# Peptides against a protein of PDB entry 4AID: the designs that were tried, part 49

Target 1, 242 residues: chain A of PDB entry 4AID
Amino acid sequence: FDIKRKTIEWGGKTLVLETGRIARQADGAVLATMGETVVLATAVFAKSQKPGQDFFPLTVNYQEKTFAAGKIPGGFFKREGRPSEKETLVSRLIDRPIRPLFVKGFKNEVQVVVTVLQHDLENDPDILGMVAASAALCLSGAPFMGPIGAARVGWVDGAYVLNPTLDEMKESKMDLVVAGTADAVMMVESEIQELSEEIVLGGVNFAHQQMQAVIDAIIDLAEHAAKEPFAFEPEDTDAIKA

## One batch from the design tools (peptide; made by RFdiffusion4, then SolubleMPNN)

Design b1_p12_8_s2 (from b1_p12_8, 7 letters changed)
Fold by OpenDDE base, seed 2:
Structure b1_p12_8_s2 (fold): chain B 242 residues (1-242), chain A 12 residues (1-12)
Amino acid sequence: as target 1 above (242 residues)
Amino acid sequence: SEKVREKIKEAL
């Protein structure tokens, strides 16, 4: 098995990105681990556009599968069928920053599936899911202009905290989720308590700085494990406006 | 084909 792995220290935790062991039938597949939280991201894309497809058919599905008898916080034993509110929100958090990064005119079906395989009750799988989805897309050969990084920022005892634990988040005056490329912030989602705009903006900058190590880790993994880029030529849509 | 591959290779 050609297994590629990238390991970095990130916010005082080991982040592991692995490909080539699992989900080989996908175009891209990444097993991401932080602490004992484990997610599998898979990216699959159609090699042709459906006739009459007028929009980009990207589907992002984040799933917290209870394979382990551990309580995912807020997860009662959900019967197979409907996404939770959390799963719906996290699917959107992943979708928002990646959707704009696909090559314009690409209208082949893309499916990103992020499955939580294990949860340590400290490390939220949402950030890890964003990172894993980004990595899986970069490995897939899809015309995706990533990677994205992601980070959660807390504000605890007058300092920024990268990817606070679920317990540290109880003391945090900020829940700031940021996703971006090397060059740009693509998404911000924030819940704040009595903080100045300066602290919040500083948190966005802190997040964007801290996610660069993840972006670099995805690039390094992709250099060693990415599939050949899909031969896609966008139709010259500028010629249709003439 | 080449320009998209170049842009993906420049982004990787």
Scores: peptide ipSAE 0.015, ipTM 0.520, DockQ to the pose 0.014
Fold by OpenDDE base, seed 4:
Structure b1_p12_8_s2 (fold): chain B 242 residues (1-242), chain A 12 residues (1-12)
Amino acid sequence: as target 1 above (242 residues)
Amino acid sequence: SEKVREKIKEAL
């Protein structure tokens, strides 16, 4: 196995991004670890467009599988093949920042699957899943203008906290999830308890600053492990629907 | 909110 690994310290925790051990049949695959929370992101894309495809067919699927459920709070046996509310929300949370970063006119099917393999009950796999999905796309050769970083920001004891634990989040007045590129914030999702707009905006800036280390880590991993870019030239026909 | 996106784009 040609295993490539990037390790960084991020918010006082070790973030590990690994590729080459599992899911090698995917276009991109990243095993991401923070604490004892472990996710596998896979990216696959079709090498051709379907006839008559009029929209970009991106599917993002975040899954908390039953084998991790012994460590997932509220992980009732999903007897039904429907995503939980959490899985649906996190799938959208990953989709929102990545969707606009695909090259315009690319209408090949793209599937991103994030699977929670382990949960430590401290580190939420959603942020880790966003990071892993970004990394998997950057490794895939898909025409994706990433990476994105992601961060959760809390407000605990009058300070910003990067990726608060589930226990720290009980004391937090803010649950702020931010995703962005090196240059831009792409997505903000926030639940806030009686905080000023200034603190919230400062939290977005804090998140964007703190995610740069993750973006750099994904770039470094991609330099060592990315596939050749898929040759894609958009047909000029999509320029005429202004 | 679109308004939050606009304000963040103006503040970066």
Scores: peptide ipSAE 0.010, ipTM 0.524, DockQ to the pose 0.016
Fold by OpenDDE base, seed 1:
Structure b1_p12_8_s2 (fold): chain B 242 residues (1-242), chain A 12 residues (1-12)
Amino acid sequence: as target 1 above (242 residues)
Amino acid sequence: SEKVREKIKEAL
């Protein structure tokens, strides 16, 4: 097995990105670990466009499967078939920052699947899922102009906290999720309790700074493990408007 | 919110 692994310290926690052990049938596959929370991201893309395809067919599916809930006290058997509210929201959090980063004119089907394999009850798998999805796309050979990084920022005792635990989040006046590239913020989602705009903007900047180590870790993993880029030339549609 | 996105694009 050609297993590639990147390990970094991130917000006082060990982040591990691994490829080559699981889901080898995918175009990209990453096992990501933070604490004892573990996610598998897979990226698959069609090698041709469907005839008459008029939009970019990206599907993102985040799922917290019931086998991971064996460690979650009170995890009711989620009936197979309908995503929970959380799974729907996190699927959108992953979709929003990655969708704009595909090469314009690429209309081949792309499927990103993030599966929570383990949850430690401290580290929320949503941020880890965003990071893993980014890494899986960068490894896939799809025409994706990532990576993205992601971070959650809390405000606890008058300070920013990177990726607060579920217990620290109970005391936090901010739930700020940020995703971006090295150069730009792509997505912000925020729930704020009576904080100034200055604190919120400072939180976005803090998130963007803190995610650089993750972006660099994905780049380093991709340099060692990415597939050959898919040969895609967009049809020059600008020549038809003359 | 869209307003937060515009201000962040101006601050980067």
Scores: peptide ipSAE 0.011, ipTM 0.528, DockQ to the pose 0.017
Fold by OpenDDE base, seed 3:
Structure b1_p12_8_s2 (fold): chain B 242 residues (1-242), chain A 12 residues (1-12)
Amino acid sequence: as target 1 above (242 residues)
Amino acid sequence: SEKVREKIKEAL
């Protein structure tokens, strides 16, 4: 197996991005690890557009599997087949920043699946899932103008904390999730308790700065392991306005 | 989210 791996230190934790061992039938597949939390992201895209496809058919599915049962907070026997509220929310957190980064006019079906394989009860798999999904898309050859990075920012003891643990988050006055490219913030979600706008804006800037190392790690992985770019020429919709 | 995105675009 040609296994490619990138390892970085990120927020005092080791982030590992790996490809080539599992899900090789996908267009892109990344095993991402932070602490003992492990996620698998897969990206698959259709090589043709469906007849009459009017919109970009991107689907994102984040799943916390029951075989991680015993290490998932709130993990009562998940009835097979429906996403939890958390899985639905995280699927949207992944979807929102990636959707606008596809080449305009690309309307081939794209499916991103993020599966939580292990949870350490410290590192939330949502941020790791966002990173893994970004990496899987960059490896896939899909016309995706990523990578995105992602970060969670807390405010604990009057300071910003990158990717606070679940225990540190209990003391945090901020739950700020940011996703962006190297150049731009794409998405912000925030739950805030009694903080100034200045602290929140500073948190977004902090997140965007801290995610650069992840973006660079995805680029380095893609340079060594990406598939050839899918030959996509957007139909010249401007040729009908001349 | 949009207001924060606008303010960040104005500050960059």
Scores: peptide ipSAE 0.015, ipTM 0.527, DockQ to the pose 0.016

Design b1_p12_8_s3 (from b1_p12_8, 9 letters changed)
Fold by OpenDDE base, seed 1:
Structure b1_p12_8_s3 (fold): chain B 242 residues (1-242), chain A 12 residues (1-12)
Amino acid sequence: as target 1 above (242 residues)
Amino acid sequence: SAAVAAKIAEAL
């Protein structure tokens, strides 16, 4: 197996991005680990556009199918069914920042699947899933102008906290999820309790600064492990206006 | 909100 791995320290935790061991049939596949939380992101894209396709057919599916069956009291196997509210929300959190970064005019089907393989009950797999999806797309050869980074910011005891644990989040006055590129914030989602706009804006800046190490880690992994870029030339839509 | 994102893009 040609296994490539990047490891960084991030918010006092070890982040591991791995490719080449699992899901090798995908265009991109990344196993991401933080603490004992583990996610698999896969990216697959069609090599041709469907006849009559008029919009970009991106599908993002986040799935929490396998909690480690020993650490969650009352974890029933969620039968194959309608996505939970969380799974639907996180699928949108991943979709929102990545969708604008595809080359304009690319209308080949793209499927991103993020599967939670293990959950430690401390590290939420949503942020890890965003990072893993970004990395899987960068490895895929799809015309994706990433990477994105992502971060959660809490406000605990009058300070910003990067990726607070689920227990620290109970005491947090802020749940701020940010995604962005090296140069720009692409998405903000926030639940705020009695905080000033200045604290919230400072939290977004803090998130964007802290995600740079993740962006750099994805770039380093992609330099070593990315597939050849898919040859895509956008149809010159300006030639139809002449 | 789109208004927060616009203010952030002006402050970065």
Scores: peptide ipSAE 0.010, ipTM 0.559, DockQ to the pose 0.016
Fold by OpenDDE base, seed 4:
Structure b1_p12_8_s3 (fold): chain B 242 residues (1-242), chain A 12 residues (1-12)
Amino acid sequence: as target 1 above (242 residues)
Amino acid sequence: SAAVAAKIAEAL
């Protein structure tokens, strides 16, 4: 097994991105760990477009599996077949920032699957899942103009907190999830309790600054482990609309 | 975005 690993310190926690051990049949696969929370992201893309495909067929599926349910609250009641509200929301959080980063005109089917393998009840697998999905896409050879980073920002005791624990979040006046590239914020989602717009905008900037280390870690992993880029030339449709 | 994707594409 040629296992490539990147390890960084991020928000006072060790983030590990690993590839080459699991899901090698995917185009990209990343095992991401923060604390004792572990996620597997896989990216798979079709090597051809379906006849008559008029839109980009990206699907994102975040899943918390029953084998992790010994640590996941409510895991015993998940009937096989319908995503939980959390799984649906996190799937959208991953989808939103990555969708606009695919090369214009690419209409091959792309499937991103994020599976929570372990949960420590401290580190939420959603942010870790966003990071892992970004890394898996960068490794896949898909025409993805990533990476994205992601961060959660809390507001605790009058300060920004990067990726607050589930316990720290109970005291937080902000749940701010940000995703972006090195150069741009791509997505903001926020739940806020009586905070000024200035504090929220400062939180977005803080998140974007703090995610740079993750973006750099994904780039470094991709330099050592990415597949050859899929040969895709977009049809120059801009020449037909002039 | 283009500069980071270019760095990944130059490293591949």
Scores: peptide ipSAE 0.011, ipTM 0.520, DockQ to the pose 0.017
Fold by OpenDDE base, seed 2:
Structure b1_p12_8_s3 (fold): chain B 242 residues (1-242), chain A 12 residues (1-12)
Amino acid sequence: as target 1 above (242 residues)
Amino acid sequence: SAAVAAKIAEAL
């Protein structure tokens, strides 16, 4: 088994990105761990465009499977067949920052699946899922201009907190999720209680700074484990208008 | 590969 692993300390927690153990049938697959929270991200892309495909067919599915819920209070019976509100939200949080980073004109089907395998009740699998999805895409050979980093920022006792625990979040006046590239913020989602715009903007900057270590970790993993880039040349749509 | 690193570095 050719297992590649990157480990970093991030926000006082060990982040592990691993590939090559599971989901080898995917184009990219990453097992990501933070604390005892574990997610599997898989990326699969079609090697051809469907005839008459007018839009980029990206699908992102985040799933909290019932076997991961063995530690989660209230996880006892989700009926198979519809995403929860959380799963729908997190799927969108992953989709939003990655969608614009695909090469223009790429209209092959792409499927990103993030599966929560374990939850420690401290580290939310959403941020870890965003990181894992980014890493899986970078490994896949898809024409994805990542990596994306992600961070959650809290505001606790008058300070920014990187990836607050679920317990620290009860005391936080901010739930700020940021995703971005090395150079750009791609997505912000925020719930804020009585904070100034200055604190919020400072939180975005803090998140973007703190995610650089994750971006670098994905790059290092990709250098050691990425597939050869898929040969994609967009049809010159300007040549058909002459 | 150098080509993967180059695409990541062209994206950065």
Scores: peptide ipSAE 0.007, ipTM 0.518, DockQ to the pose 0.016
Fold by OpenDDE base, seed 5:
Structure b1_p12_8_s3 (fold): chain B 242 residues (1-242), chain A 12 residues (1-12)
Amino acid sequence: as target 1 above (242 residues)
Amino acid sequence: SAAVAAKIAEAL
């Protein structure tokens, strides 16, 4: 097994990105850990376009399977078959920032699957899942103009908090999820309790600054473990120069 | 975006 691992300190927690141990049959696969929360992201893409494919067929599936429920209080047997509301929302949170970053004209099927393997009840697997999905895509050889980073920002005791715990989030006046590249914010999702626009915009900037360490960690992992880029000529060459 | 992906592609 050629196992590559990147470890960084991020928001006072150890973030680990690992590849080469699990899901080696995927184009990209990343095991991401923060605290005792563990996610597996896999990226798979078709090596040809389907005849008559008119749109980019990206599917993102985030799932919190029942084997992780051994540590989740109240984890009754989720019947296999219907995503929870959370799983549906997080799948969209991952989809939104990554979809625009594929090279124009690429219409091969892409499947991103994020599986929560363990939950520590402190670190939400959604942000970790976004990071892991980004890393898995960067390792895959797909024509993905990532990485993205992601961060959650809270507002606790008059300060920004990076990736607040689930308990700190109960005291937070802001739940701000940001995803972006090194150069741009790609997605913002926010729930806000009586905060000024200035504090919210400051939170977006804080998130974008704090995610750079994650972006750099994904790049470093990709430099050591990415597959050869899939040979794809885009329909629009101006998309490569941006 | 392309500059970051290009950096990954140049490092491989």
Scores: peptide ipSAE 0.008, ipTM 0.520, DockQ to the pose 0.016

Design b1_p12_8_s4 (from b1_p12_8, 8 letters changed)
Fold by OpenDDE base, seed 4:
Structure b1_p12_8_s4 (fold): chain B 242 residues (1-242), chain A 12 residues (1-12)
Amino acid sequence: as target 1 above (242 residues)
Amino acid sequence: SAAVAAKRELAA
């Protein structure tokens, strides 16, 4: 097994990104760990477009599996059927920032699957899932103009907190999720309680600064482990509408 | 990936 691993300190926690051990049949696969929370992201893309495909068919599925349910609150009977509200929300949080980063005119089917393997009850797997999905796409060879980073920002005791624990979040006046590239914020989702716009904007900037270390870690991992880029040339007809 | 590929082309 050619296992590649990148480890960084991030918000006072160890973030580990690993590839080459699990899900090697995917185009990209990353095992991401923060604390004892563990997620597996896989990226798979079709090598051809379906006839008559007129939109970009990206599917993102975030899943918290039953084998992690011993540590997942309420996890006793996640039937394999309908995504939970959380799974639906996190799937959208991953989808939103990555969708615009695919090369224009690429209409091959892309499937990103994020599976929570373990939960420590401190580190939420959503941010870790966003990071892992970004890394898996960067490794896949898909025409993805990432990486993205992601961060959650809390406001606790009058300060910004990077990726607050689930317990710290109970005291937080802000749940701010930011995703972006090195150069741009791509997505903001915020729940705020009695905070000024200035504090929220400062939180976005803080998140974007703090995610740079993650972006750099994904780049370093991809330099050592990425597949060859998929040869994709957009058809001239989609270039005329740029 | 394309950004990583572009960085690889710049680093090569």
Scores: peptide ipSAE 0.015, ipTM 0.579, DockQ to the pose 0.015
Fold by OpenDDE base, seed 5:
Structure b1_p12_8_s4 (fold): chain B 242 residues (1-242), chain A 12 residues (1-12)
Amino acid sequence: as target 1 above (242 residues)
Amino acid sequence: SAAVAAKRELAA
């Protein structure tokens, strides 16, 4: 097994990105860990476009399997087959920032699957899932102009908190999820309680700054473990100067 | 982007 691993300290927690042990049949596969929360992201893309494909067929599926809930006191038996509201939301949170980063004109089918393998009840797997999905796409060879980073920002006791725990979030006046590249914010999703626009904008900037370490970690992992880039020439639409 | 440049340099 050629296992590559990147480890960083991020928001006072250890983030681990690992590839080469699991899901080797995927184009990209990343096992991501933060605290004791563990997710597996896989990226698979078709090597050809379907005849008559007129849109970019990206599918993102975030799932929290029942065995991950086995540590959750009162963990609802997820009924097999229907995504929860959370799973649907997080699938969209992953989709939104990554979709615009594919090379224009690329219409091959892309499937991103994020599976929660373990939950520590402190670290929400959504942010970790976004990071893992970004990493898996970067490793896949797909024409993806990532990485993205992601961060959750709380506002607790008059300060920004990076990736607050589920307990800290009960005291937080802000649930701000940001995703972006090194250069740009790609997505903001926010629930705000009695905070000024200045604090919220400061939270976006804080998130974007804090996610750079994750972006750099994904790049470093990709330098050591990415597949060869898929040979895709965009049709003569203006070269996305990235 | 620097990330795209880095990926291109790795493919060269």
Scores: peptide ipSAE 0.022, ipTM 0.600, DockQ to the pose 0.015; fails the geometry check
Fold by OpenDDE base, seed 1:
Structure b1_p12_8_s4 (fold): chain B 242 residues (1-242), chain A 12 residues (1-12)
Amino acid sequence: as target 1 above (242 residues)
Amino acid sequence: SAAVAAKRELAA
């Protein structure tokens, strides 16, 4: 097995990105680990456009499977077949920042699947899922202009906390999820309790700074393990080289 | 964007 692994220290925790062991049938596949939380992201894309396809058919599916639910509070009754509210929300959190980063005019079907394999009850798999999805897309050869990084920022005891634990989040006055590229913030989602706009904006900046190490780790992994880029020429030549 | 494309070109 040609296994490639990148390991970094991130917010006082070890982040591991691994490829080449699992889901080798996907265009890209990444096993991401932080603490004892483990996610598998897979990216698959069609090598042709469907006849009459008029929009970009990206689907993102985040799933917390029942075998991980032995460590997930409240997981006992995921009815097979309907996404939970959390799974729906996290699927959107992953979709929002990645969708704009595909080359304009690319209308081949893209499917991103993020599966929670293990949960440690400390590290939320949503941020890890965003990172893993970004990495899987970068490895796939799809015309994706990532990577994105992601971070959660809390406000605990008058300070910013990177990726607070589920227990630290109970004391946090902020749940701020940020995703972005090296150069730009792409998405902000926030729940805030009685904080100034200055603290919130500072949190966005803090998140964007802290995600750079993750972006660099994804790039390093892609340099060693990415597939050849899919040859795609947009029909509309007005696609500005961004 | 350009950085990943440029790094892919450097890794090829």
Scores: peptide ipSAE 0.017, ipTM 0.594, DockQ to the pose 0.016
Fold by OpenDDE base, seed 3:
Structure b1_p12_8_s4 (fold): chain B 242 residues (1-242), chain A 12 residues (1-12)
Amino acid sequence: as target 1 above (242 residues)
Amino acid sequence: SAAVAAKRELAA
């Protein structure tokens, strides 16, 4: 197997991004690990547009499979077929920052699937899933203007904490999820307990600074493992108005 | 990705 791996220290934890071992039939596939939490992201895109397609058909599906190695919190036998509230929420958290980064006019079907393979009960798979999805898209050859990074920021004992554990989050006055490119914040989702706007804005900036190492790691992985870019020229829709 | 393609062009 031609396995490519990038390893970085990130927030006092080892982040591993790996490609080439599993899901090689996808356009892009990344196995991401932080602590003992493991996710597989796959990206698949259609090589043609469907006739009459008027919108960009991006589907993001985050799944916490009960058959995953380890424990999944709340993982009673989910009936096959309906996402939980958490899976629905995390699918949206991944969708929101990546959707605007596709080249305008691209209307080929894109499917991003993030599967939790292992959960350590300390590191939430959502942030790791966002990072893995970004990496998988960057490897795929799809006309995606990423990478994005992502980070969760807590506020514990009067300080910012990068990617707090599930136990540290119980003491946190902030649950701030940020996603962005190297240059811009693309998405903020926040639950705040009696904190100043200054602290929250500082948390967004802290997240954006801390995710640069992840963005750089995805780029380094993609330089060594990305497929050739899909040849896509947007039809000049201005030429039909003449 | 287009960003990766742009970096490859800068490294070539």
Scores: peptide ipSAE 0.021, ipTM 0.634, DockQ to the pose 0.015

